# Peptides against a protein of PDB entry 5HB3: the designs that were tried, part 91

Target 1, 150 residues: chain A of PDB entry 5HB3
Amino acid sequence: RQMQDRCMSEYNQRIRNAPEGSIDPFRMACYKIIGRCDLSNRSLDGLQTDVNDWIWLQFNLARETDRSLELAGESYGLAELQASIREIGLKHFPKTAAEDTNGSFGMFFYLQILAGMFEQAIAYLYPFSYVDAVHFAIALTYYGLLRPVD

## One batch from the design tools (peptide; made by RFdiffusion4, then SolubleMPNN)

Design b1_p22_5_s1 (from b1_p22_5, 10 letters changed)
Fold by OpenDDE base, seed 5:
Structure b1_p22_5_s1 (fold): chain B 150 residues (1-150), chain A 22 residues (1-22)
Amino acid sequence: as target 1 above (150 residues)
Amino acid sequence: MEELQKAIEAGKKEHDEALKAE
């Protein structure tokens, strides 16, 4: 708690008081990660990040806590992460094989798998790669992770 | 999803048969 409080204090102080362009983005990233600061902004500003960095950050920030114990606006768990993945999927990933110009479908599949969205992941993958979807579905079912919809 | 389910079941069967053959 003390460390988190210190991180939050430093983070907030720098965000409020630092001259524009003077903020070390890596330092701010450290505060965000360690202190879970400003969970409304789950990005690393000023850093070049890719999807892997993004998802890594999301998982690091996500905590299953009793919502009653969290401060207003600081609730970020798996459900919120899953919602975020759904949102980015709708915005940034192909919905059909015909829309896939860069082969990015695999990344979205991967994100869904990481987030435990197994049914959605398989359903998504199926039109892009039938064979892979079946193989993953078999594996997920074997581990009791996939719940086939009737 | 029905088609996928059938494929999953078929795949499971094949997998199980392969395991038995080992």
Scores: peptide ipSAE 0.024, ipTM 0.409, DockQ to the pose 0.022
Fold by OpenDDE base, seed 3:
Structure b1_p22_5_s1 (fold): chain B 150 residues (1-150), chain A 22 residues (1-22)
Amino acid sequence: as target 1 above (150 residues)
Amino acid sequence: MEELQKAIEAGKKEHDEALKAE
């Protein structure tokens, strides 16, 4: 707790007082991750990141906490992460095989699986790859993660 | 979301550049 408080203090001080261009983005990233600073901004400014870095960060920041104990706007759990993935899917990933020019459907499928959105993931994959969707559905059902609608 | 968007855009750019180089 003391370390987190120190990280938060340093993070806030640097954001407010540091001259433009003097902020070490890696140091700020460390404060963000360790201190969970500024949960309204779940990105690493000034760093080149990929989709794997982004999703890793989201899971590290996500916590199931009692909402009554959190300050307004600082709650970030699995539900909020799932909502973010849905929004990103609608904006940035192909909806049909005909729209897929770069094979990115697999990445969106992967993100949904990581977030526990199993039914949505299978439904999404089905029009792109029937065989793969069926195989994943079988596996997920076997492990009790997919609830087949009777 | 912004970082993911940047990553997706970067990936698209790389893909397009690779296609132009073929």
Scores: peptide ipSAE 0.018, ipTM 0.382, DockQ to the pose 0.062
Fold by OpenDDE base, seed 1:
Structure b1_p22_5_s1 (fold): chain B 150 residues (1-150), chain A 22 residues (1-22)
Amino acid sequence: as target 1 above (150 residues)
Amino acid sequence: MEELQKAIEAGKKEHDEALKAE
């Protein structure tokens, strides 16, 4: 807690008071990750990031906390992450094989799997790749992660 | 959301460039 508080203090101080162009984006990223600073902005400013970096950051920032102890604006857990993934899926990924021009369906499938959205992931993959969906469904069922719909 | 959009766009660009190089 003490370290987190220090990170938050340093993060806020630098954001507010640092001369323009003097901010080390990697240092700020460290403060953000360790301190979970400014959870309303879940990005790494000044860094080139890809989808893997984005999802990694989301998981690092996500914590299951007692909602009663966190300010409503600072709560970010798995449920919020899953909601975000659903939202980005609706906006940025193909819904059908006919809409898929670049094979990006696999990335959205991957994001859902990482977030534990197994049923939704399989349902999504099924129209794009039947064979792959079946193989993943078998594996997930074997490990007890997929609930077979009766 | 904005960062993810940028990442997706960057990935698409890289993919398209890779396809052109083949």
Scores: peptide ipSAE 0.017, ipTM 0.387, DockQ to the pose 0.062
Fold by OpenDDE base, seed 2:
Structure b1_p22_5_s1 (fold): chain B 150 residues (1-150), chain A 22 residues (1-22)
Amino acid sequence: as target 1 above (150 residues)
Amino acid sequence: MEELQKAIEAGKKEHDEALKAE
């Protein structure tokens, strides 16, 4: 807790007081990750990141805490992450195989699986790859993770 | 969301380049 508080303090101090262009983005990333600083901005500024980096960060920042103890707007848990994934899916990923021009459906499937959105993930994958969807569905059901409707 | 979009685009680019390299 002391370390986290120190990270937050340093993060905030640097954000406010550091000269423009003097901020080490890696150092700031460390503070952000360890301190969970500025949860309204869940990105690593100044770093080149891919989807894997992004999702990794989201999970590291996400905490299931008592929301009653957190200030409004500073709560970020799995539900918020799932909502974000749904939103990006609607905006940035193909809905059908006919819309898939770059094979990105697999990434969205992957994000949904990571976020525990198993039913949605399988439903999404089905029109792109029936065989894979069935295999994943079987596996997820075997482990009690999939609750199929029907 | 904007950062995520950038990340997605970067990932797509990387994937496409990887496919071309095969």
Scores: peptide ipSAE 0.038, ipTM 0.476, DockQ to the pose 0.063

Design b1_p22_5_s2 (from b1_p22_5, 9 letters changed)
Fold by OpenDDE base, seed 2:
Structure b1_p22_5_s2 (fold): chain B 150 residues (1-150), chain A 22 residues (1-22)
Amino acid sequence: as target 1 above (150 residues)
Amino acid sequence: MEELKKAIEAGKKEHNEALLAE
C-alpha cells in the first residue's frame, strides 16, 4: 500500500509539474504498472507498443477487487478487459474470412483466449480455420474450459 | 501459452502464405 501510494504521488506530480518533453516514458510506465495509476488511461504514452505489450499491460492492471472497496470509477477487472477486447474486435479485426486482408484473425483469437473468452474465441476462429477451431475446442473441453451449450 | 502462441503464429503464417499463393 505504501509503495502504491508513493507511485501514485510521483506519477501525479510528474504529470502535473513536469515540463513538456522531460517525462521519461519508461519511468511513467513503471509508476503506472506498479501503482495502477490512472486506470482510465490504460496505455503507455510515449512508448512504441504492440498488441502484445497492450494485452500484457491490461492483464497487469486488471485486478479482481471487491467492487465494494474500490472507489467508483477506479475498478478495472477481467470483465472490463473482456469488454475492451470485444470492442477492439468489433473495430479492428475481421469478422469473416472475406474481410481478412492482413491475417489478423489469429491475433484476435489469441486475445480472446487470453481473456478467458473461450466460447467466443472458438466461434470466431471457426469461419477462418475450421480445423484449428475444432482442435482448440477439443483441447479446451478436455481441460474443462469450454462449456459446450447443449 | 507459448505453445498456443506458436500455434497461432504458425497458423497465421500458413494462412498468409496460402493467401499469397492464390
Scores: peptide ipSAE 0.008, ipTM 0.362, DockQ to the pose 0.073
Fold by OpenDDE base, seed 1:
Structure b1_p22_5_s2 (fold): chain B 150 residues (1-150), chain A 22 residues (1-22)
Amino acid sequence: as target 1 above (150 residues)
Amino acid sequence: MEELKKAIEAGKKEHNEALLAE
């Protein structure tokens, strides 16, 4: 808690008071990650990031906390992350194989798997790659992660 | 969302470049 509070303080101080262009984006990233600062902005400003960096950050920021202890605006857990992934999927990824022009379906499948959205991930992958969907379904079932629909 | 969009586009670009290199 003490470290988190210090990170929050330093983050806020730098955002408010640092001269333009003087902020080390890596240092700010460290404060953001450790302190979970400004959860309304779940990005690393001033850094070139890819999808892997983005999803890694989301998981680092996500915490299952007692909602009663968090300020309403600062609650970010797995459920919120999953909701974000669903929204992203609807907006930025192909819904059908016919819409897939660049093979990006695999990335959305990957994001859903990481977020524990196993049933949705398999359902999504199925029309793009039947064989892969079946193989993943078998593996997920073997590990007890996929609930077979009765 | 905008940062994610950028990240997705960056990832797509990298993927496409990798496919073309093969």
Scores: peptide ipSAE 0.018, ipTM 0.442, DockQ to the pose 0.063
Fold by OpenDDE base, seed 5:
Structure b1_p22_5_s2 (fold): chain B 150 residues (1-150), chain A 22 residues (1-22)
Amino acid sequence: as target 1 above (150 residues)
Amino acid sequence: MEELKKAIEAGKKEHNEALLAE
């Protein structure tokens, strides 16, 4: 708690008071990750990042907290992450095999699996790769992660 | 599985900028 409060204080102070161009982006990243500062901005500004860094950050920031203790708009848990992935899918990924021009469906499948959206992931993959969808469905069922709808 | 791996990697490259903007 004390460390988190210190991170929040330092983060806010630097954002508000630091001269332009003097902010160390690595230090700010540390405060964001450790302190979960400014959850409305889930990016590492000033750093060269890729999709792996992005998704890693999302999972690190996502916490199941008592919503009653969080300020309005600062709640970020697994449900919010899953919602974000769903929205990203709707905006940027093919919905059908006919729309797939670049084979990008695999990335959206991967994101859904990472986020625990197993049923949706299998349903999505099925029209693109039947065999792979069946294999993943079997594996997920074996581990008790897939809930077959009766 | 190998084709799926390739699709995942292709997707990472293609959507890197788009995902970072979300």
Scores: peptide ipSAE 0.191, ipTM 0.768, DockQ to the pose 0.892
Fold by OpenDDE base, seed 3:
Structure b1_p22_5_s2 (fold): chain B 150 residues (1-150), chain A 22 residues (1-22)
Amino acid sequence: as target 1 above (150 residues)
Amino acid sequence: MEELKKAIEAGKKEHNEALLAE
């Protein structure tokens, strides 16, 4: 708690008071990751990042903490991440094989798997590649990660 | 699986900017 408060204080002070161009983006990234500062902005400003960095950051920021211990507005757990993945899917990824022009369905499947959305991932993949969907379903079931609907 | 991997990588490139904006 004390470390988090110090990180938040330093983070806010630098954002507000630092001269333009004087902020070390790596230092700010450390405050973001370690201190979970400014969870409303889940990006690494001033750094060249890709989707892998983005998804890695989302998982690092996600915490299953007691909400009672978090300050108002700082709750970000697996459920919130999963909700974000759903929203991203609705906005940016094909819903049907007929809408798939670039084969981007695989990326959305991957994001759902990473987020533990196994049932949704299999259901999504099935119309695009039923063979792969069946293989993943078997594997996930074997490991007890997929709950077959009775 | 290899085809799926390729599709994932293709999707990463295509949606890089869109995902970073979220």
Scores: peptide ipSAE 0.186, ipTM 0.775, DockQ to the pose 0.865

Design b1_p22_5_s3 (from b1_p22_5, 9 letters changed)
Fold by OpenDDE base, seed 1:
Structure b1_p22_5_s3 (fold): chain B 150 residues (1-150), chain A 22 residues (1-22)
Amino acid sequence: as target 1 above (150 residues)
Amino acid sequence: MEALEEAIRKGKEAHNEALLAE
């Protein structure tokens, strides 16, 4: 708690008072991650990030907290992340193999797997790669992560 | 959302470049 409060204080102070271009983006990233500062902006400003960096950040910021203790604007858990992934999937990833011009279906499958959306991930992968979907389904079932529909 | 959209775009570009290099 004390460290988080200090990180939040330093983050807010730097955003408000630091001269333009004087802020170390990596230092700000550290404050954001450790302090969970400004959860409305779940990005690392001034850093070149890829999808792996993005999803890693989301998991680091996501916490299952007692919703009663968090301000409505500061609640960010797994459910919110999963909702974001669903929304992104609808907007930015192919829905069918015919729409897949860039082979990007695998990235969306990957994001769903990381977020624990196993059933949705398998269902999504199936029309793109039957063989891969079956292999992942077997593996997920073996580990008790996939619930077979009876 | 914008950061992710950019990341997705960059990822798609990198994937396409990799496919063209094969």
Scores: peptide ipSAE 0.198, ipTM 0.701, DockQ to the pose 0.063
Fold by OpenDDE base, seed 2:
Structure b1_p22_5_s3 (fold): chain B 150 residues (1-150), chain A 22 residues (1-22)
Amino acid sequence: as target 1 above (150 residues)
Amino acid sequence: MEALEEAIRKGKEAHNEALLAE
């Protein structure tokens, strides 16, 4: 708690008072990650990030807290991440094999798996790669992660 | 979301460039 409060204080002070262009983006990233500062902005400003960096950050920031204890506007958990992945999927990933021009379906499958969206991930992968979808379904079922829809 | 969108865009561009180079 004390470290988190210190990180938040330093983060807020730098955002407000630092001269333009003087902010070390890596230092700010450290404060953001450790302190969970400014959860409304879940990006690392001034850093070149890829999809893996993005998803890693989301998981580090996400907390399953009792929603009753968090101020209603600052809650970020797995459900919110899953909602974001669904939204991005609808906008930026192919829905069918016929729409796949760049093989990006695998990335969306990957994001869904990481977010625990196993049923949706398998259902999504199936029309693109039947064999892979079956193998993943078997594995997920073996580990009790895939719930057959009755 | 914007950061992810940009990351996805860059990833797609890099993939396409790699395919064209092959």
Scores: peptide ipSAE 0.219, ipTM 0.707, DockQ to the pose 0.063
Fold by OpenDDE base, seed 3:
Order: structure tokens, then sequence, then C-alpha cells
Structure b1_p22_5_s3 (fold): chain B 150 residues (1-150), chain A 22 residues (1-22)
């Protein structure tokens, strides 16, 4: 608690009072990750990040905490991450093989797998690659991660 | 969301550049 409060104080002080261009983006990233500062903004400003960096950050920020213990604006868990991935899928990824111009279906499949959306991931992959979908379904079933509907 | 949208855009661009380089 004391460390988090200190991180929040330092983070807010730097955002408000630091001269333009004097903020070390890596230092701010450390406050974001360690202190979970400003969870409304789940990005690393001033850093070049890719999709892997983004998803890694989301998992580091996500906590399965009792929502009653967090301030209403600071609740971010796996469910919120999964909702974000669903929204992104609808906006930025192909829904059918005919819409896939850039082979980006694999990235959306990957994001769903990382987020534990196994049934949705297999269902999504199936029309793009039947063989791969079956192989992943077998593996996920073997590990008890996919529940076949009887 | 904007950061992810930008990351996805950059990822697609990088993938396209890689495909063109083959």
Amino acid sequence: as target 1 above (150 residues)
Amino acid sequence: MEALEEAIRKGKEAHNEALLAE
C-alpha cells in the first residue's frame, strides 16, 4: 500500500509538473507496471510498442481482485481484458477467410488463446484453417482447457 | 484502445513489408 501510494504520487507529480520532454518514458512505464498507476490509460506513452508489448502490459495490469476493494475506476481483470479483445476482434480482424487480406487471423487467434478464450479461438480459427483448429482443439481438450459440449 | 489500434496497424504494416520482401 505505501509503495503504491508513493508510486501514484510520483507518477501524478511528474505528469503534472515535469517540463515538456523531460519525462523518461521508461520511468513512467515502471510506475505504470509496478504501481498500477492510471489504469484508465493502459498504454505506455512515448514508447514504441507492438501487439506483444500491449498484451503483456494488459496481463501485468489485470488483477483478479475483489471489486469491492478497488476504487470503481481501478477495476481491471481478465473479464475486462477479454471484453477488450472481443471488441478489437470485431473492429480490426477478418471475420471470414474472404476478408483476410493480410493473414492477420492468426494474430487474433493468438490473442484469444492468451486471454483464455479457447472455445472462441477454435471457433474463429476453424474457417481459416480446419487442420490447425482440429490440432489445437485436441491439445486444449487433452489439457482440460476446452470443454466439448456433449 | 488507441494504443492497441496503433500497435495492430504497425503489426499489419510490418507483416506486409515482410511479405513483400519475400
Scores: peptide ipSAE 0.213, ipTM 0.710, DockQ to the pose 0.075
Fold by OpenDDE base, seed 5:
Structure b1_p22_5_s3 (fold): chain B 150 residues (1-150), chain A 22 residues (1-22)
Amino acid sequence: as target 1 above (150 residues)
Amino acid sequence: MEALEEAIRKGKEAHNEALLAE
């Protein structure tokens, strides 16, 4: 708790008071990750990041807190991450095999799997790769992660 | 959202470049 409070204090102080261009983006990233600072901005500003870096950050920031204990603060949990992935999917990934121009369907499938959106992931993959969808469905069912609708 | 959108864009570009290099 003390370390987190210090990280939040330093993060806020630097954002407000540091001269423009003097902020070390790696240092700010450390404060954000450790302190969960400024959850409204879930990015690492000034760093080159890829999709893996983004999703890793989201999972590090996401916490399941008892909503009853959350004061009017910003809650960020798995549900919010899943909502973000759904939104991104609708905007930036192919909806059908005919719309797939660059094979990016696999990345969206991957993001859904990581976020525990197993039924949606399989349903999405099925029209792109039937064989792979069936294999993943079998595996997910074996591990009790896929809920077959009766 | 913007960071992810940019990351996705870069990923797509890199994939396309790799396909063209093959």
Scores: peptide ipSAE 0.214, ipTM 0.707, DockQ to the pose 0.063

Design b1_p22_5_s4 (from b1_p22_5, 9 letters changed)
Fold by OpenDDE base, seed 3:
Structure b1_p22_5_s4 (fold): chain B 150 residues (1-150), chain A 22 residues (1-22)
Amino acid sequence: as target 1 above (150 residues)
Amino acid sequence: MKELEEAIENGKKAHNEALLAE
């Protein structure tokens, strides 16, 4: 807690008082990750990041804590991440094979799997590749991660 | 969300550019 408070203090001080262009984005990223500073902004400003960096950051920031112990706007868990993935899927990924111009369906499948959205991931993959969907479904069922509807 | 959206859009652009370059 003391370390977190120090990180938050330094983070806020630098954002407010540092001259323009003098902020080290990597240092700010460290405060974000270690101190969980400004959880309303779950991005690494000033850094070039890809989808893998983004999802890695989300998992590092996500906590299953009692919301009663967190201030408003600091609650971020797996449920919020899953909601974000659903939202981005609706906006940026193909819904059908006919809409898949860039072959990006695999990335959305991957994001859903990482977030534990197994049923949704299999359902999404099926129209693109039923063979792969069946193989993943078998594996997920074997490990008790997929709950087949009877 | 915005960062991810930008990353996805950049990926799409790069893919399209690569296809056009072939």
Scores: peptide ipSAE 0.105, ipTM 0.630, DockQ to the pose 0.063
Fold by OpenDDE base, seed 5:
Structure b1_p22_5_s4 (fold): chain B 150 residues (1-150), chain A 22 residues (1-22)
Amino acid sequence: as target 1 above (150 residues)
Amino acid sequence: MKELEEAIENGKKAHNEALLAE
């Protein structure tokens, strides 16, 4: 608690009072991760990040909290992350094999798997790679993660 | 969302460059 409060205090102080360009982005990232500061901004400003960094950050910030205790704008859990992945999928990833120009379907499949969207991930992968979709479906079923809908 | 969009675009570029190098 004390460390979290300290992180929040320092984060807020630096954002408000630090001269422009003087903020160490790595330090700010540490405060955000440890203190869960400013959850409305789930990015690491001033850092070059890849998809793995982004998804790692999202999982670190996501918490299942009692929604009754959170102000409507501060709740960020797995459901919100899944919604974000779905939205990004619709905008930035191919919907069909015919639209796949860069082979990026695998990345979207990967993001869906990480987020526990197993049924959707398999359904998405199937038209791109039948064999892979079947193999993943078997594995997910074996571990009880895939619910075969009749 | 913007950061992820940039990350996705960067990933696509890197992937394409890797394919061209092979």
Scores: peptide ipSAE 0.109, ipTM 0.648, DockQ to the pose 0.064
Fold by OpenDDE base, seed 1:
Structure b1_p22_5_s4 (fold): chain B 150 residues (1-150), chain A 22 residues (1-22)
Amino acid sequence: as target 1 above (150 residues)
Amino acid sequence: MKELEEAIENGKKAHNEALLAE
């Protein structure tokens, strides 16, 4: 708690008082991650990030806290992350193999797997790659992560 | 959302570049 409070204080102080361009974006990222500062802005400003960086950040910021204790704007858990992934999937990833021009379906499958959306991930992958979907389904079932629909 | 969109775009570019390098 003390470390988190210090990180939040430093983060807020730097955002408010530091001259433009003087802030080390990596240091700010550290404060944001450790302090979970400004959860309304789940980005790393001034850093070039890829999808792996983005999803890693989301998991680091996401916490299952008692919703009663979190300010409405600061509640960010797995459910919110999953909702974001669903929304992104609808907007930025192919829905069918016919729409896949860049082979980007694998990235959306990957995001869903990371977020624990196993059933949705398999269902999504199936029309793109039957063999891969079956292999992943077997593996997920073996580990008890996939609930077979009876 | 904007950052994710940028990240997705960067990821797509990187993937395409990797495919072209093979």
Scores: peptide ipSAE 0.105, ipTM 0.650, DockQ to the pose 0.064; fails the geometry check
Fold by OpenDDE base, seed 2:
Parts: C-alpha cells; structure tokens; sequence
Structure b1_p22_5_s4 (fold): chain B 150 residues (1-150), chain A 22 residues (1-22)
C-alpha cells in the first residue's frame, strides 16, 4: 500500500507539473501499473502497444472490488473488460467466415478466451474452424470451464 | 475502446510488416 501511494503521488505530480515532452513513458507506465493510477485512462501513453500489451495491461489494472467501496467511475473489473471485448468484436472482427478478409478471427477468439468468455469464444470459432472449436470445447469441458448454453 | 482499436491496428501493421520482410 505504501508503494502504491508513492506511485500515485509521483504519477500525479508528473502529470501535473512535468514539462511537455519530458515524461518518460516507461516510468509513467510503471507508476500506472503498480499504483493503478487514473483507471479511467487504461492506456500507456507514448508507447506503441499491440493487442497482447493491451490485454496484459487490462488484466493488471482490473480488480474485482466491492463497487460500493470505490468512487463511482473508477471501478474496473473483469466485467468491464468483457464488455469492451464484446464491443470491439462487434465493430472490428468478422462475424462469419464469409466476412473474414484478413484471418483476424483468431485474435478475437484469443481475447475471448483470455477474458473467460469461453462459451462465446467457442461459438465464435465454430464457423471459422470447426475442428479447432471442437478441440477447445473438449479441453474447456474437461477443466470444467465450459458451460454449454442452449 | 480506442486503446484496443489502436492496439489491434498496431498489431495488424506489425504482422503485415513481418510478412513483407520474409
């Protein structure tokens, strides 16, 4: 807790007082990750990030906290992440094999799996790769993670 | 959302660049 408080203090001081262009993005990233600073902005400014970096950051920042104890608007948990993944899926990923022009379906499947959206992930993968969907379904069922939806 | 969109686009660019470099 003491370390987190120090990170938050340093983060806030630098955001407010640092000259423009003088902020080390890696240092700021460290403060954000350790201190969970400014959860409304879940990005690493000044860093080029890929999907893996993004999802890693989201999981590091996400906490299942009692929403009643957090200030309104600063709660970020798995549910919010899942909602974001659903939204991005609707906008930026193919819904059917016929719509797949760049083979990006695998990335959306991957994001859903990481976020624990197992049923949705399998359902999504099925029209793109039947065999893979079945294999993943078997594995997820074996581990008790897949709950078939009617 | 914007952050993820940017990350997706960055990933696509990186992938395409890697394919072109082969």
Amino acid sequence: as target 1 above (150 residues)
Amino acid sequence: MKELEEAIENGKKAHNEALLAE
Scores: peptide ipSAE 0.110, ipTM 0.649, DockQ to the pose 0.065

Design b1_p22_6_s1
Fold by OpenDDE base, seed 3:
Order: sequence, then C-alpha cells, then structure tokens
Structure b1_p22_6_s1 (fold): chain B 150 residues (1-150), chain A 22 residues (1-22)
Amino acid sequence: as target 1 above (150 residues)
Amino acid sequence: DEAAKELLEKRLAEFQKKLEEE
C-alpha cells in the first residue's frame, strides 16, 4: 500500500510538473504496470508500441485483484478487456466476408481467442472460413474450452 | 513463419493506430 501510494504520487507529480519531453517514458511505463497508475489510460505514451505490446499491456493490467483492495477505485479485469475487444471488433473489423477487403478477420479472431472469448471467436470465424472454424472448434472442445450446445 | 509474423505485426500496428485515433 505504501509503495502504491508512492508510485501514484510520483506518477502524478511527474505528469504535472515535469518539463515537456523530460519524462522518461520507460519509467512512466513502470509506474503504470507496477503501480497500476492511471488505469483509465491503458496506453504507453511516448513509446512506439505494436499490437503485441498493447495486448500484453492489457492482459497485465487486467488483474482480477480483489476489487476491495484497489485504492484507485478503478477496476480493470478480464471482463472489461473482453468488453473492449468486443467494442473494437464492432467498430474496426469486418462483420461479414463481403466486408473483408484486407483479410483482417483473422486478427479479430486472434484477439478474441487471446481474451478467452472462444464461443464468440468461433461464431465470428465461421462465415469467413468454415473449415478453419470447425478445426478450431474441435480443438477447443477437446481441451474443454468450448462448451458444445447439447 | 517469419512472413506470418511480419504480416501480423504490420496489421497490429495498423490496428493500434486506429485505436489511438479513437
């Protein structure tokens, strides 16, 4: 608790008082990841990050810590991440094969799988690639991750 | 394998850019 308070204090002080361009983005990233500072902003400012970094960050921040112990009043868990992915999918990814111009459906499928949205991922993939959807469904069912509808 | 990784990284970069614009 004391460490978290210190991280929050230093994070806020640096954001407010540091001259523009003097903030070490890596240090700020450490405060965000370790101290869970400013969870409303789930991006690393000043760092060139790729999608893998973004996803990694989201999963690291999405901790099911006892909500009762989170001092910051902001809870970000797996459910919130899943909601975010769903929202992103609705806005930025094709809904049908006819809308897919660049083959981007695979990326959204991948994001859903990473987030544990297995049923939704298979349902999404099915109209784009029947064969692949069936193969993934079989595999997920074998590992007990997909609940077949009786 | 390497080509697939590069394609994924490129797509992910484009995706991140879209997220930042929102």
Scores: peptide ipSAE 0.023, ipTM 0.571, DockQ to the pose 0.611
Fold by OpenDDE base, seed 1:
Structure b1_p22_6_s1 (fold): chain B 150 residues (1-150), chain A 22 residues (1-22)
Amino acid sequence: as target 1 above (150 residues)
Amino acid sequence: DEAAKELLEKRLAEFQKKLEEE
């Protein structure tokens, strides 16, 4: 708790008082991750990040805390992450094989798998790669992660 | 059991590799 308070204080001080361009983005990232500062902004400004970095950050920031104990602005859990992934999918990834120009369907499948959206992931992959979808479905079923739709 | 896990891991690795090449 004391460490978090210090991180928050330093984070806020740097955002307010640091000269433009002098902020070490890695240090700011550390404050965000460790101190959970400004969880409404779940991006790392000033860093070149890819999708893997993004998803890593989301998982690190996501906490399964009792929603009753979290202040309204700080509640971010798995459900919110899953909602974010769905939204990203709708905006940035192909919906059908016909729309796939860059072969990016695999990334969205990967994100859904990481977020535990197994049924949706398989359903999404199926029209792009039937063989792969079947293989993943078998594996997920074997581990009890895929629920057969009755 | 182990074969299914290995298959899943292999396929995931293939996807990850494909993503890194983009």
Scores: peptide ipSAE 0.016, ipTM 0.437, DockQ to the pose 0.063; fails the geometry check
Fold by OpenDDE base, seed 4:
Structure b1_p22_6_s1 (fold): chain B 150 residues (1-150), chain A 22 residues (1-22)
Amino acid sequence: as target 1 above (150 residues)
Amino acid sequence: DEAAKELLEKRLAEFQKKLEEE
């Protein structure tokens, strides 16, 4: 709690008052992650990040267990992350095999799996790779993550 | 195995590009 408060204070102070280009982006990232500051902006400004960094950040910020302890009244949990993944999917990933020019369907499948969107992930994968979809469905069912449809 | 890693990296790069365009 004390750490979070300090991070939030420092984050707000620096974002408002620091000269342009003088802010250590790594430090700001730490404040965002630890302090859960400005959850509406789930990016790391001033850092060169890749998709792994992005998804890692999303998961770190999407902490349901900490939601009740958040000071800012902002909440970002798994549901919000899932919504984000859905939106990304709608905008940037193929909906059908015919639209898949680059074989990017696997990435979206992966993101959905990471986000716990198992049923949706399998449903999405099915038209692209039937065999893989079935194998994943079996595995997910075995681990109790996928509810079988009767 | 190495080829699979390279392919994954390529896919990740493509995804990053799409995110930047959003």
Scores: peptide ipSAE 0.022, ipTM 0.546, DockQ to the pose 0.717
Fold by OpenDDE base, seed 5:
Structure b1_p22_6_s1 (fold): chain B 150 residues (1-150), chain A 22 residues (1-22)
Amino acid sequence: as target 1 above (150 residues)
Amino acid sequence: DEAAKELLEKRLAEFQKKLEEE
């Protein structure tokens, strides 16, 4: 708790008082990741990041914290991450095979799998690749991750 | 395998760009 409070204090001080362009983005990233500062902004500003970095950050920040323990009332858990993935899917990924111009359906499938949205991932993949959807469904069922509807 | 990896990396980069624009 003391460490978190110190991180928050330093983070806030730097955001407010640092001259423009003088903020070390790596230090700010450390405060974000370790100190969990400013969880409403789940990005690493000033750093070149890719999708893997983004998703890694989301998973690190997504914690089932008892809302009672988070001073800032900011709860970001798996459910919120899943909601974000759904939103991203609606905005940036094809809904049907007919809309797939760039073959990006696989990326959205991957993101859903990472987020534990197994049933939705399989349902999404099915119209794009029947064979692959069946193979993944079998594998997920084998590991007890897919709940077949009775 | 290498060609598939390169294609995936390109797609990931495009996706990241879209996320940053939002």
Scores: peptide ipSAE 0.021, ipTM 0.556, DockQ to the pose 0.746

